# Ledger of designs, part 268: peptides against a protein of PDB entry 6DSZ

Target 1, 361 residues: chain A of PDB entry 6DSZ
Amino acid sequence: NYVVTAQKPTAVNGCVTGHFTSAEDLNLLIAKNTRLEIYVVTAEGLRPVKEVGMYGKIAVMELFRPKGESKDLLFILTAKYNACILEYKQSGESIDIITRAHGNVQDRIGRPSETGIIGIIDPECRMIGLRLYDGLFKVIPLDRDNKELKAFNIRLEELHVIDVKFLYGCQAPTICFVYQDPQGRHVKTYEVSLREKEFNKGPWKQENVEAEASMVIAVPEPFGGAIIIGQESITYHNGDKYLAIAPPIIKQSTIVCHNRVDPNGSRYLLGDMEGRLFMLLLEKEEQMDGTVTLKDLRVELLGETSIAECLTYLDNGVVFVGSRLGDSQLVKLNVDSNEQGSYVVAMETFTNLGPIVDMCV

## One batch from the design tools (peptide; made by RFdiffusion4, then SolubleMPNN)

Design b2_p25_1_s4 (from b2_p25_1, 13 letters changed)
Fold by OpenDDE base, seed 4:
Structure b2_p25_1_s4 (fold): chain B 361 residues (1-361), chain A 25 residues (1-25)
Amino acid sequence: as target 1 above (361 residues)
Amino acid sequence: MKLDREKVAEEEKKFLEELVEELKK
C-alpha cells in the first residue's frame, strides 16, 4: 500500500485581506484549491493560524462585514456550487471555524458560463450576487438568522457577462457589468430588487467600451462609480464623470487581476500576464462645495513579480502576490526605485510545486 | 458563418425563453 502522501496544494487561486480572526487582527486568507489558509499579518511576517479543508475547489472567497458584526465573515463558493458563510471563533487556545450558513446554489438548468464563476457581495451586505450561468444572476439575500443560504435567480438579458461588481453608495444594491454582444462590449448597470426579485434600470450605462474590456472595479465613495480595465485602456465612469486613459505600457500584456490599496479607492494594484505590477492612481480634485471629483487617472509600473492570479495589499507597502503558475510572493513596495527602476522587492517566496494532479488511481 | 450566427442566436433565444418559463414556476 503506497500511501501517496497527498502533497498539499501550493498553487494559489484566490487571496483576500481583512479582519477575520478579530476586529484588530489583519488577516491574509489564501485559497489553494480545496484548502483555505489563514494567516495573521505581523511585523515579522505571516503567522499561520489555521488551515481548513473545503469539500471542493474554492471558486469564490470574499470577506464581508454585515451590520452589527465585530469582525469579517467569510463567504466561500466552491466549483461544485457549495456556498458557505464562515466565522472565526477563538476561545482561549481553541480555534474553530464555524459555518454560519450553507447551501448549494446549483441550478438544474443552466449553461455554465465559459468565463467561470463570479461571486460578489454588496458593499452594504444586503446580498451576494453570483454569475454562474449564462442569462442568470443568482441572488443570495443576507439575513443574520438564516442558516440556510437560499437563492433566487434573476434573468439577465445580457448572456455574455464578462465581469460584474456591486457599486458603492447606491440606495438599492446596484450591479455594474461588462457584457459582450454582436456589436462589441458594453457596460451596464442594474438595480437589484430583493422584494420584486427583478432588475430595475441602473443609474448609467456605457455602450461600445473597448473590445477587450475584461474587468470591473467598483470604486468606493467619495468617487463612486466603476473602473473598466481593458487591453489598451482604463476607463472610469460614475454616471456624471467619464474619463479614459490608454497608457501604452498596459498594451504589452493583459491585466488579469487587481486589488484596492486605499479604502477610499485612490489607488489600485494591477497585475498582468507577464507578472508586471502596476499602480493605478485616481487623482482627486476637491470642488469649492467640498465634493471630491476625479481629476485624472495615472498608471505607474512598479516592477515585476510572479504572475499573479490574485493580489492583495496587506499594509505598509507589503503586497501578497498569489500565483497559480509560479511561486507566490510577499513583496515590498518602496517609495524609491532601485537601480533597475523597480519599486518592488521580494520579501518572501512560496514555492509552487505545481498543480496536484488528482491521480484517481 | 451568417447561418451559424443566426442559429446560435435562435438557440440562445429559445434557451432564454425556456429559462424564463422555468423562473415563473
Scores: peptide ipSAE 0.137, ipTM 0.715, DockQ to the pose 0.009
Fold by OpenDDE base, seed 1:
Structure b2_p25_1_s4 (fold): chain B 361 residues (1-361), chain A 25 residues (1-25)
Amino acid sequence: as target 1 above (361 residues)
Amino acid sequence: MKLDREKVAEEEKKFLEELVEELKK
């Protein structure tokens, strides 16, 4: 019996940075199909800590820190709708990944959305939101004592949701989403009532955004609001302030991923389908009353990388470029450009051997 | 063009109505 050791997946389909192993450790978590790889970010590079097999392809992977937790917890949703919340525990040399909560969130009836599974977590850790099916928004309330992830559905009148995020700084959990109707693409907000299990009217909406608006970025305080990324434009809205830019450089290739660099939301990495890496900058204006408002948006081309499926800023100008189509990379952002005008230097490359077809033998 | 949008809107409305009936069960 030749045990053909199935080659480990190398294509990256998700990555996240946070403090999962401890409060002090900076971690990089990488999703490779059914595998979760956990690294500690060190001055010497990525130190592997643990690899975990999942019961299906990882569709959502998000770190979150409930109030009173010293480190982040990990939410995972698989393509088979298995949800879990994972905790890292270390006792001496023993390393365990503990399931704090789990559940299956599949509905018996529903049309799976064409844009795939979207999973989001409220910044205040009140709930998880899932867009799995057209016309439904699934809510998983977050309770510390609950080992079973129970969910309920709220009807969405907007059938064609493209992307959705929870907003920051909202009294109630508030979603912001891009949707398409026969009139075009629009942005809307809803408050989520856990008590009534319904949507209430959100703080703002923006009708008739760019026709190819594809991504929502929730912006932390002090700015608040959201960034909407299209093919030709980047727009900011927070209910009071609207600002749009249309830098010609982003029109050349579709932006497909983003990652926040600064905790205050002043900078974001953007990756496009050509492997170009951009910095989106939010310029602040401090008002006489001490309020901070958005003055301007700027996009800068940093350089070229592998085509990113996901991006995550680590520390000290180091970025992990998770690639599905090419080799994943650790890259360094420099203050000064090289002779070619690039601010990006490859530090390490992780060979992608292509899609492993799970031959079910 | 207009007819196609109206048809899509009617199909979407029907789907939403069916979904509401299922959520009530």
Scores: peptide ipSAE 0.121, ipTM 0.702, DockQ to the pose 0.009
Fold by OpenDDE base, seed 3:
Structure b2_p25_1_s4 (fold): chain B 361 residues (1-361), chain A 25 residues (1-25)
Amino acid sequence: as target 1 above (361 residues)
Amino acid sequence: MKLDREKVAEEEKKFLEELVEELKK
């Protein structure tokens, strides 16, 4: 009996970095269809720790640390709307991935959104937000002792949401989203009331953003607010300050993914459809009152990589480039450019044997 | 072209109405 070991999926559809195995370990978590791969980042490279099979294709994978947790927990949502919160436990040599909470978040009525499943976590870990269906925002409250993920829906008047994030530094959980209506694309904010299970008016809105605005980046304090990425422009807004840039270099190819480099949101990696890697820089201005404001935005071309489906900064200028279409890579960012003007050096390449098309038979 | 936008808007409106009725349950 030749057990044809089914080739493990190699196409990456998600990646996250955090402290999942311990408070001290830096982990890279990689989603490959139904598989979750867990690595420890070491000076020698990626050390594999565990591989986990999920009950469906991973659609959302986010690390978060509730108050009182020593390490990050993992939220996963599958394409079949199975949600779980996972915890890593090690007892000696025994490694267990424990389901702390689970639930199915599928609605009986709803049009699945064309832009796919979006899952976001409040930076203060008060809730998980899910955009699964047009006109609905699903909320999962994060309670410590709840083994069953209970969700409720809030009506979202904006039917065509492009992207959504929770903002930082908000007294109440606040979402910022790009949506499309007959007049164009816009940015809006809502506060989420857990008590009333409704939206309240958010702190700001921006009407008539770029027609191809596709991504929202929530910016941590001290800046706060959000970055909106389009085809031709990158804009920042926090309610008080608006700034826009239109660097010609980003017009050549659509930015498709991003990752925060600095905890304070001073730098972001951007990847486009041609495999170009950019650094977005937020320049600080310290005001006389000690407040920090955004002075300027700058985009720099770092170099070329595989076409990123996802990016994650690890440490020491090392970036994981998760690719669905090409080989995934570990790359090093250098301070000095090479002879070709690239700041990117490939360290390791992970061969992609192609997408395992789960033929749903 | 205009007719397609109006139909989409009516379908979207109807869909929203159905969602609101379900959220009230």
Scores: peptide ipSAE 0.061, ipTM 0.596, DockQ to the pose 0.009
Fold by OpenDDE base, seed 2:
Structure b2_p25_1_s4 (fold): chain B 361 residues (1-361), chain A 25 residues (1-25)
Amino acid sequence: as target 1 above (361 residues)
Amino acid sequence: MKLDREKVAEEEKKFLEELVEELKK
């Protein structure tokens, strides 16, 4: 009887940061297939708090803070379409992860999207949006008292959504998405009516974006709008302002992940398929009326890391690099470059033993 | 170093011009 000690998964497929354990604690949450790891970020490094086994592969993991909550709640969607909202509760030494709400959001009819599951949360916590199937956008209204996650579908005319986010600063929940049609890739916005359970026309659209536009970043106020990342270009649009850059350095390898550094959306980390780490900078211009507009976009190469599946800025220039293909890392961003011109220093490396291929022989 | 930034900026500008021309077709 060879007890194949089920090796714990080491490949990271998602990470988020926020205040999950308390209002004061900065947490790093790491998804490793069916395993959720919860850490507290300390001056000494990552302190493990809890590990949670999930009933399926984690496909979406997002922190959010509904109005009146003192700390963040965790939304998880599994690859089997099991959705839950989790709360951390500590009573003395007893640590419990409480399921506040749960549901299965699988539809009987629908083509699963080739680009996989996308889950997003409205910044004002009015709803969760899910792109699970082509031609459908699923909405989970966020209600405090509802233990059962009920969802409805809105028909999406755009069948091939590449990425989607909720925008900031919108009176109604507003999605911005990149989609592909026979004419190319485009950006569109829709307002989501919870009352009517339909889409309304969004504030703006941009037809014929870069052919390889792959990611949407929602930019918080005061800028608002979205960043669209392609293979060759990075564009900003907010309905009034459009700006594009095409730094040659990003053409060398596809950007695959991003994370906001500053709460105001002035800086973003970008990771590419070669493990290069970039900083995207939004330069502000203050208008005479006190409005803040985007003046320029800039990309800077910071250095090299493991190939990021996900990035999370923690604090004090510390970044968690979650890797599926390589070792995950804690890295420090420095103000000054080293002798090699890198601003990145590895602080800690977490060995990835690779995917356990369950060879069921 | 400075020469590389100017070259990169010229290449970026040229690439943007090409991209904008392609997007207008």
Scores: peptide ipSAE 0.000, ipTM 0.232, DockQ to the pose 0.021

Design b2_p25_2_s1 (from b2_p25_2, 11 letters changed)
Fold by OpenDDE base, seed 3:
Structure b2_p25_2_s1 (fold): chain B 361 residues (1-361), chain A 25 residues (1-25)
Amino acid sequence: as target 1 above (361 residues)
Amino acid sequence: MEEEEERRKKEEEERRKKLEELAEK
C-alpha cells in the first residue's frame, strides 16, 4: 500500500494579513494554488489553524471588514471565476469556514485580460471590482443579506488595464487604474455608480506616465490618492498634489509586489524580481491649517529575501515573504543594519518543493 | 463595538509606534 502522501502545494501565489479568526487574532492567510492556509501570528511564530481546499486555483484573496462586522471576511475568486465570501466561525473546538455568499462571475463573452485577474474591494465595502476581461469592469455589490454574489459589467473604454485599485476617502466608490493605449501608459480615475451601473468622471487623471508603470497603490487618508510604481519611477498623485521620484536603485530590477506597513499609508514594502526588499516612505508635511500633505517620497533598500510573489507585514517588524519561485520566508526587519548593510534577517524558511499540480480528483 | 475599535486602534498605534521606533533607529 503505497500511501502516496499527496504532496501539499508549497508555492505561494497570494498572502494577506488581518483579523479573520477573531477581532483579536492576527492572521496570516496563504494561498497555495487551490489551498488556503490560515495561521495565527504568535510570539513563537505561525500557528496553523485551518487549511481549506478551494474549487480551483485562488486568483484573488482579500480581507475586508464591512460595517458592523467584528472580524474580517475573506473574499476569494478562483481562476475559474468562482467567487465566495468566507467567514471563520469557531464554536468551542469546532472550526468552520462558512460561505456567506458565492457566485460564478464568468462571462460568456469577453477576452480574458493578458495581465490576469484583478480583484479589488472598496475600502468602505460598498462593492467588489473585478477586471477579468478587456474592456469590462465587473462590479459585485456588497449586501449583507445577499447569499448570491450578483455581478454586473460596466464597459471600460480603456481596453488594456494594467492595474486597478479603489481609492480611499471617496464619496462614491472610485477606481484608479493604469492603462495602455497607442500613446503610452496613463492613469485615470472613475467613479462607480451602483445605481446607474455606469462610470462617472473621476476626480483626476494623469496622462503619459512612465511606459512601464505596472502597479497602483491606493493610499489611505490623510494623504489619499495613489502611488504608481514603474520600472524607473515612483509617482504619487491625489488630484491636488503630484510628486515623482526616480531612485536609481529601483532601475536594477522590476518591482513586482507591494504591501502597506502602516494603516495610514506612511510606509510600504516593495519587492523586486531579484528578491530585494525595499521600504517606500511617505514623508508628511503638516500645514498650518492642520492638513497633512505629502512632503516627499523615499525608497530605502532593506535587504534581500526570496523572490516575492506577495509580501505582507505581520507585526513587530516581521514580514512574510510569499514566494512562488523560491522558499517563502518569515523575515525580521531590524533597526540596525548588519555588517553587509542589510536590515533583513531570515527567521524561518518554508521550503518550496516546486509547483505541485493539484490534480483535483 | 466602539471600545473594540478604539482598542484595535490603540493596538495598531502601539504597533505603529514600535515600528516607528524600529524605523527611526
Scores: peptide ipSAE 0.011, ipTM 0.398, DockQ to the pose 0.060
Fold by OpenDDE base, seed 1:
Structure b2_p25_2_s1 (fold): chain B 361 residues (1-361), chain A 25 residues (1-25)
Amino acid sequence: as target 1 above (361 residues)
Amino acid sequence: MEEEEERRKKEEEERRKKLEELAEK
């Protein structure tokens, strides 16, 4: 009897940082296929708190804090379209993960998007947006008392959405997305009307972005707007200001993940397919009227890590590098470079034993 | 509610300051 000890999944497919266990605790949450690992970030490292089995591969994992919640809630969507909102509850030594809401958001009709599932949360926690199928944007209204996650679809004229985010600082929930049509790739915005269940015209658009524009980053206030990451260029647009850079260093490998470092959106980590870690910096200019505008964008090579599937900044220059293809890492960002010119030091490495082949027993 | 949001903003701002010190050096 080979007790195939079902090896726990080691490949990371998502990670998020926030205050899930309490308002005060800094947590790292790691998705490993069907498993969610919850850690508390401490000065001594990662303290494991709980592991949770999910009913399917985690496709979306996002922390959010609705108005009047003391701590973050966790939205999970599985590859089987099971959605849930989870809350951490501790009572003495008893730790429970409570499902506040759940639902299945699968449509009977629709072409699953080739770029996979995208799930986003409005920064003001008004709704969850899902790109599951081509030509559809699914909306889950966020209601505190609703135990059943109900969704509706809005038709997108843009069939080939590459990436989508909710923007910050918008009166109505506003999405910004990169899409492809026969003419190339473009950026567009839509306001989402919950009442009318339709899109309204968004504040801005940018036609004919870089042909390989692949990611949208929503930038918080005071800058607002979005960053669009391509193969060769990084662009910023907020409706009024446009700025583009084409740093030669990013041409060498495709940027595949990002994470906001600063709450104000001044810095972002970028990871490429070669495991290079970059810092994207938004340089501010204060206008005479007290408005803050983007002066410039800068990209700095920090060093090399495992190939990141996901990145998350913890604190004190510590970054979790979640890797699907390699070992995940805790890395320290230093102010000074080492002898090799790297600002990155590996603190801890988590061995990836490869994809658990689900042996269908 | 307002005090807790102010506290959170302050903590975010302190976290920001620590991070800005890492970027300016």
Scores: peptide ipSAE 0.007, ipTM 0.388, DockQ to the pose 0.055
Fold by OpenDDE base, seed 4:
Structure b2_p25_2_s1 (fold): chain B 361 residues (1-361), chain A 25 residues (1-25)
Amino acid sequence: as target 1 above (361 residues)
Amino acid sequence: MEEEEERRKKEEEERRKKLEELAEK
């Protein structure tokens, strides 16, 4: 019996940062195919805490903190549509990952979307949204006492959703999405009624965005609204203010991932297909009434990394670069550039041995 | 790390409080 010690997957397909192990610990969670790796971020680096095998490839991994929870919970959706909410529990030296809720969210009818599985969580933790199939938006209401994840579908008129996020600061859960129709790409918003299980008209829309608009970033308060990332342009809209920039530097390679640096949405990391790392900066304007509005958008090239599948800012200018195609990295962002004009220094590199192809024998 | 983490935690908590206040309106 050759126990083929299945090599542990090394390609990263997702990463998130939050307070999963405790309210005080900063954690890095890394998805590597079917494996979840949990680290504590320390001044000395990443301390491994637990590895968890999942019942399928992790497709969505998001941290969220419902009202009354002391620490973050983890939502996972697998490529086989198994959903779970996980809690970290430690009792002395015993570490357990508790399944708070689970369910299968697969539909019998639906075309899987070409842009894959999208999973999003309402900032107020009212629901999880899933774009699994064309023309459907799946909603999982979040209830603290429910061990069974129940979902319902809302029909989307927009069949070709490119990306979707929940907006911040909305009385009702509100999605913002980029979609494609025969006329081009557009941005639309919908309010999600849990009661009526339908969409209501959202606060704003933007027709005829850039043809290659590919990502939505929900911006927290005080700015609110969303950033739309294209190939040639970055736009902001919040229903009142519109701003667009077209920095020539982003035209060279498609931006493929992002991560918020500041809780107030003042800075975002952007990664492109060439491994370039950018900072997107939202410049503030304080109004006489004490409201904060967006003055301008700026993009700065920080340097080069491995080609990011995912990015997450940790602390003290440290960023985890999760790579599927190359080695994952822990990098330091410096205030001052080096002689080559780079603000990025690699601290640690995690060798990628390549994708574990699940050979279905 | 600890000070920036405390700041982040405070900002997240303030954001959570604001979201709670918005949900109560």
Scores: peptide ipSAE 0.000, ipTM 0.284, DockQ to the pose 0.037
Fold by OpenDDE base, seed 5:
Structure b2_p25_2_s1 (fold): chain B 361 residues (1-361), chain A 25 residues (1-25)
Amino acid sequence: as target 1 above (361 residues)
Amino acid sequence: MEEEEERRKKEEEERRKKLEELAEK
């Protein structure tokens, strides 16, 4: 009996930072296929806390904090459409991951979207949104007392959604999405009515964005609105302000992931298909009435890393680069560039042994 | 613990500000 110790998956397919173990602890959560790894971020590096086996490949992993929770909860959706909300509980040395709620959100009918599963959480924790199938937006209302995740579908007229996010600062839950039609790619917003289980007209739209617009970033207040990332351009829109940049440096390789650095949405990390790491900066203009508006957008090349599948800013200029194709890294962002003009220094590298072909023979 | 966490938060905020200042030049 050769116990082939099945090597643990090393390829990272998702990462998130937040306060999952406690209100005080900074955590890094890493999705590696069917495994969730939980770390505490310390001055000495990543301290492993727990590893959790999931009943399927993790497709969505998001932290959120409902009103009156002291710490973040974890939403997970698997590739088999198993959804759960997890809570960390510690009693002395005993560590438990509690399932607060679960459900299967698979539909019997629908075309799985070509751009894969998208899962998003309303910033005010009113609902979870899921783009699983073309022409459908699934809503999971967030209720504290509900152990069963109930979902309903709202029909989307837009069949080919590229990316979607919930906006910040909206009285009703509001989605912003890039979609494609025969005329090109466009951005639209919808308000989500939980009561009526329908879409209402959103605050704004932008027709005829860049043909390769691929990502939506929801921007927190005071700016609000969204950033749209394309192949050649980065655009901002909030209903009142529109701004676009086309920095030549981003044309060289497709931006594939992003992460917010500042809570106020002033800076974002961007990673491309060549492993280049950028900073996107939102320049502020303070008006005489005390309102903050977006003055300009800027992109700066920080340096090179492993090709990121996901990025997450930890603290003190430390970034986790989750890689599927290469080794994952902890990198340090420096204030001063090195002799090569790089602001990035690798601190730690996590060897990726490649896709474990589960030969279930 | 609280003082170290406050110090860490201040160092993070200072580093964050310096990274902003670099991006502004």
Scores: peptide ipSAE 0.021, ipTM 0.385, DockQ to the pose 0.048; fails the geometry check

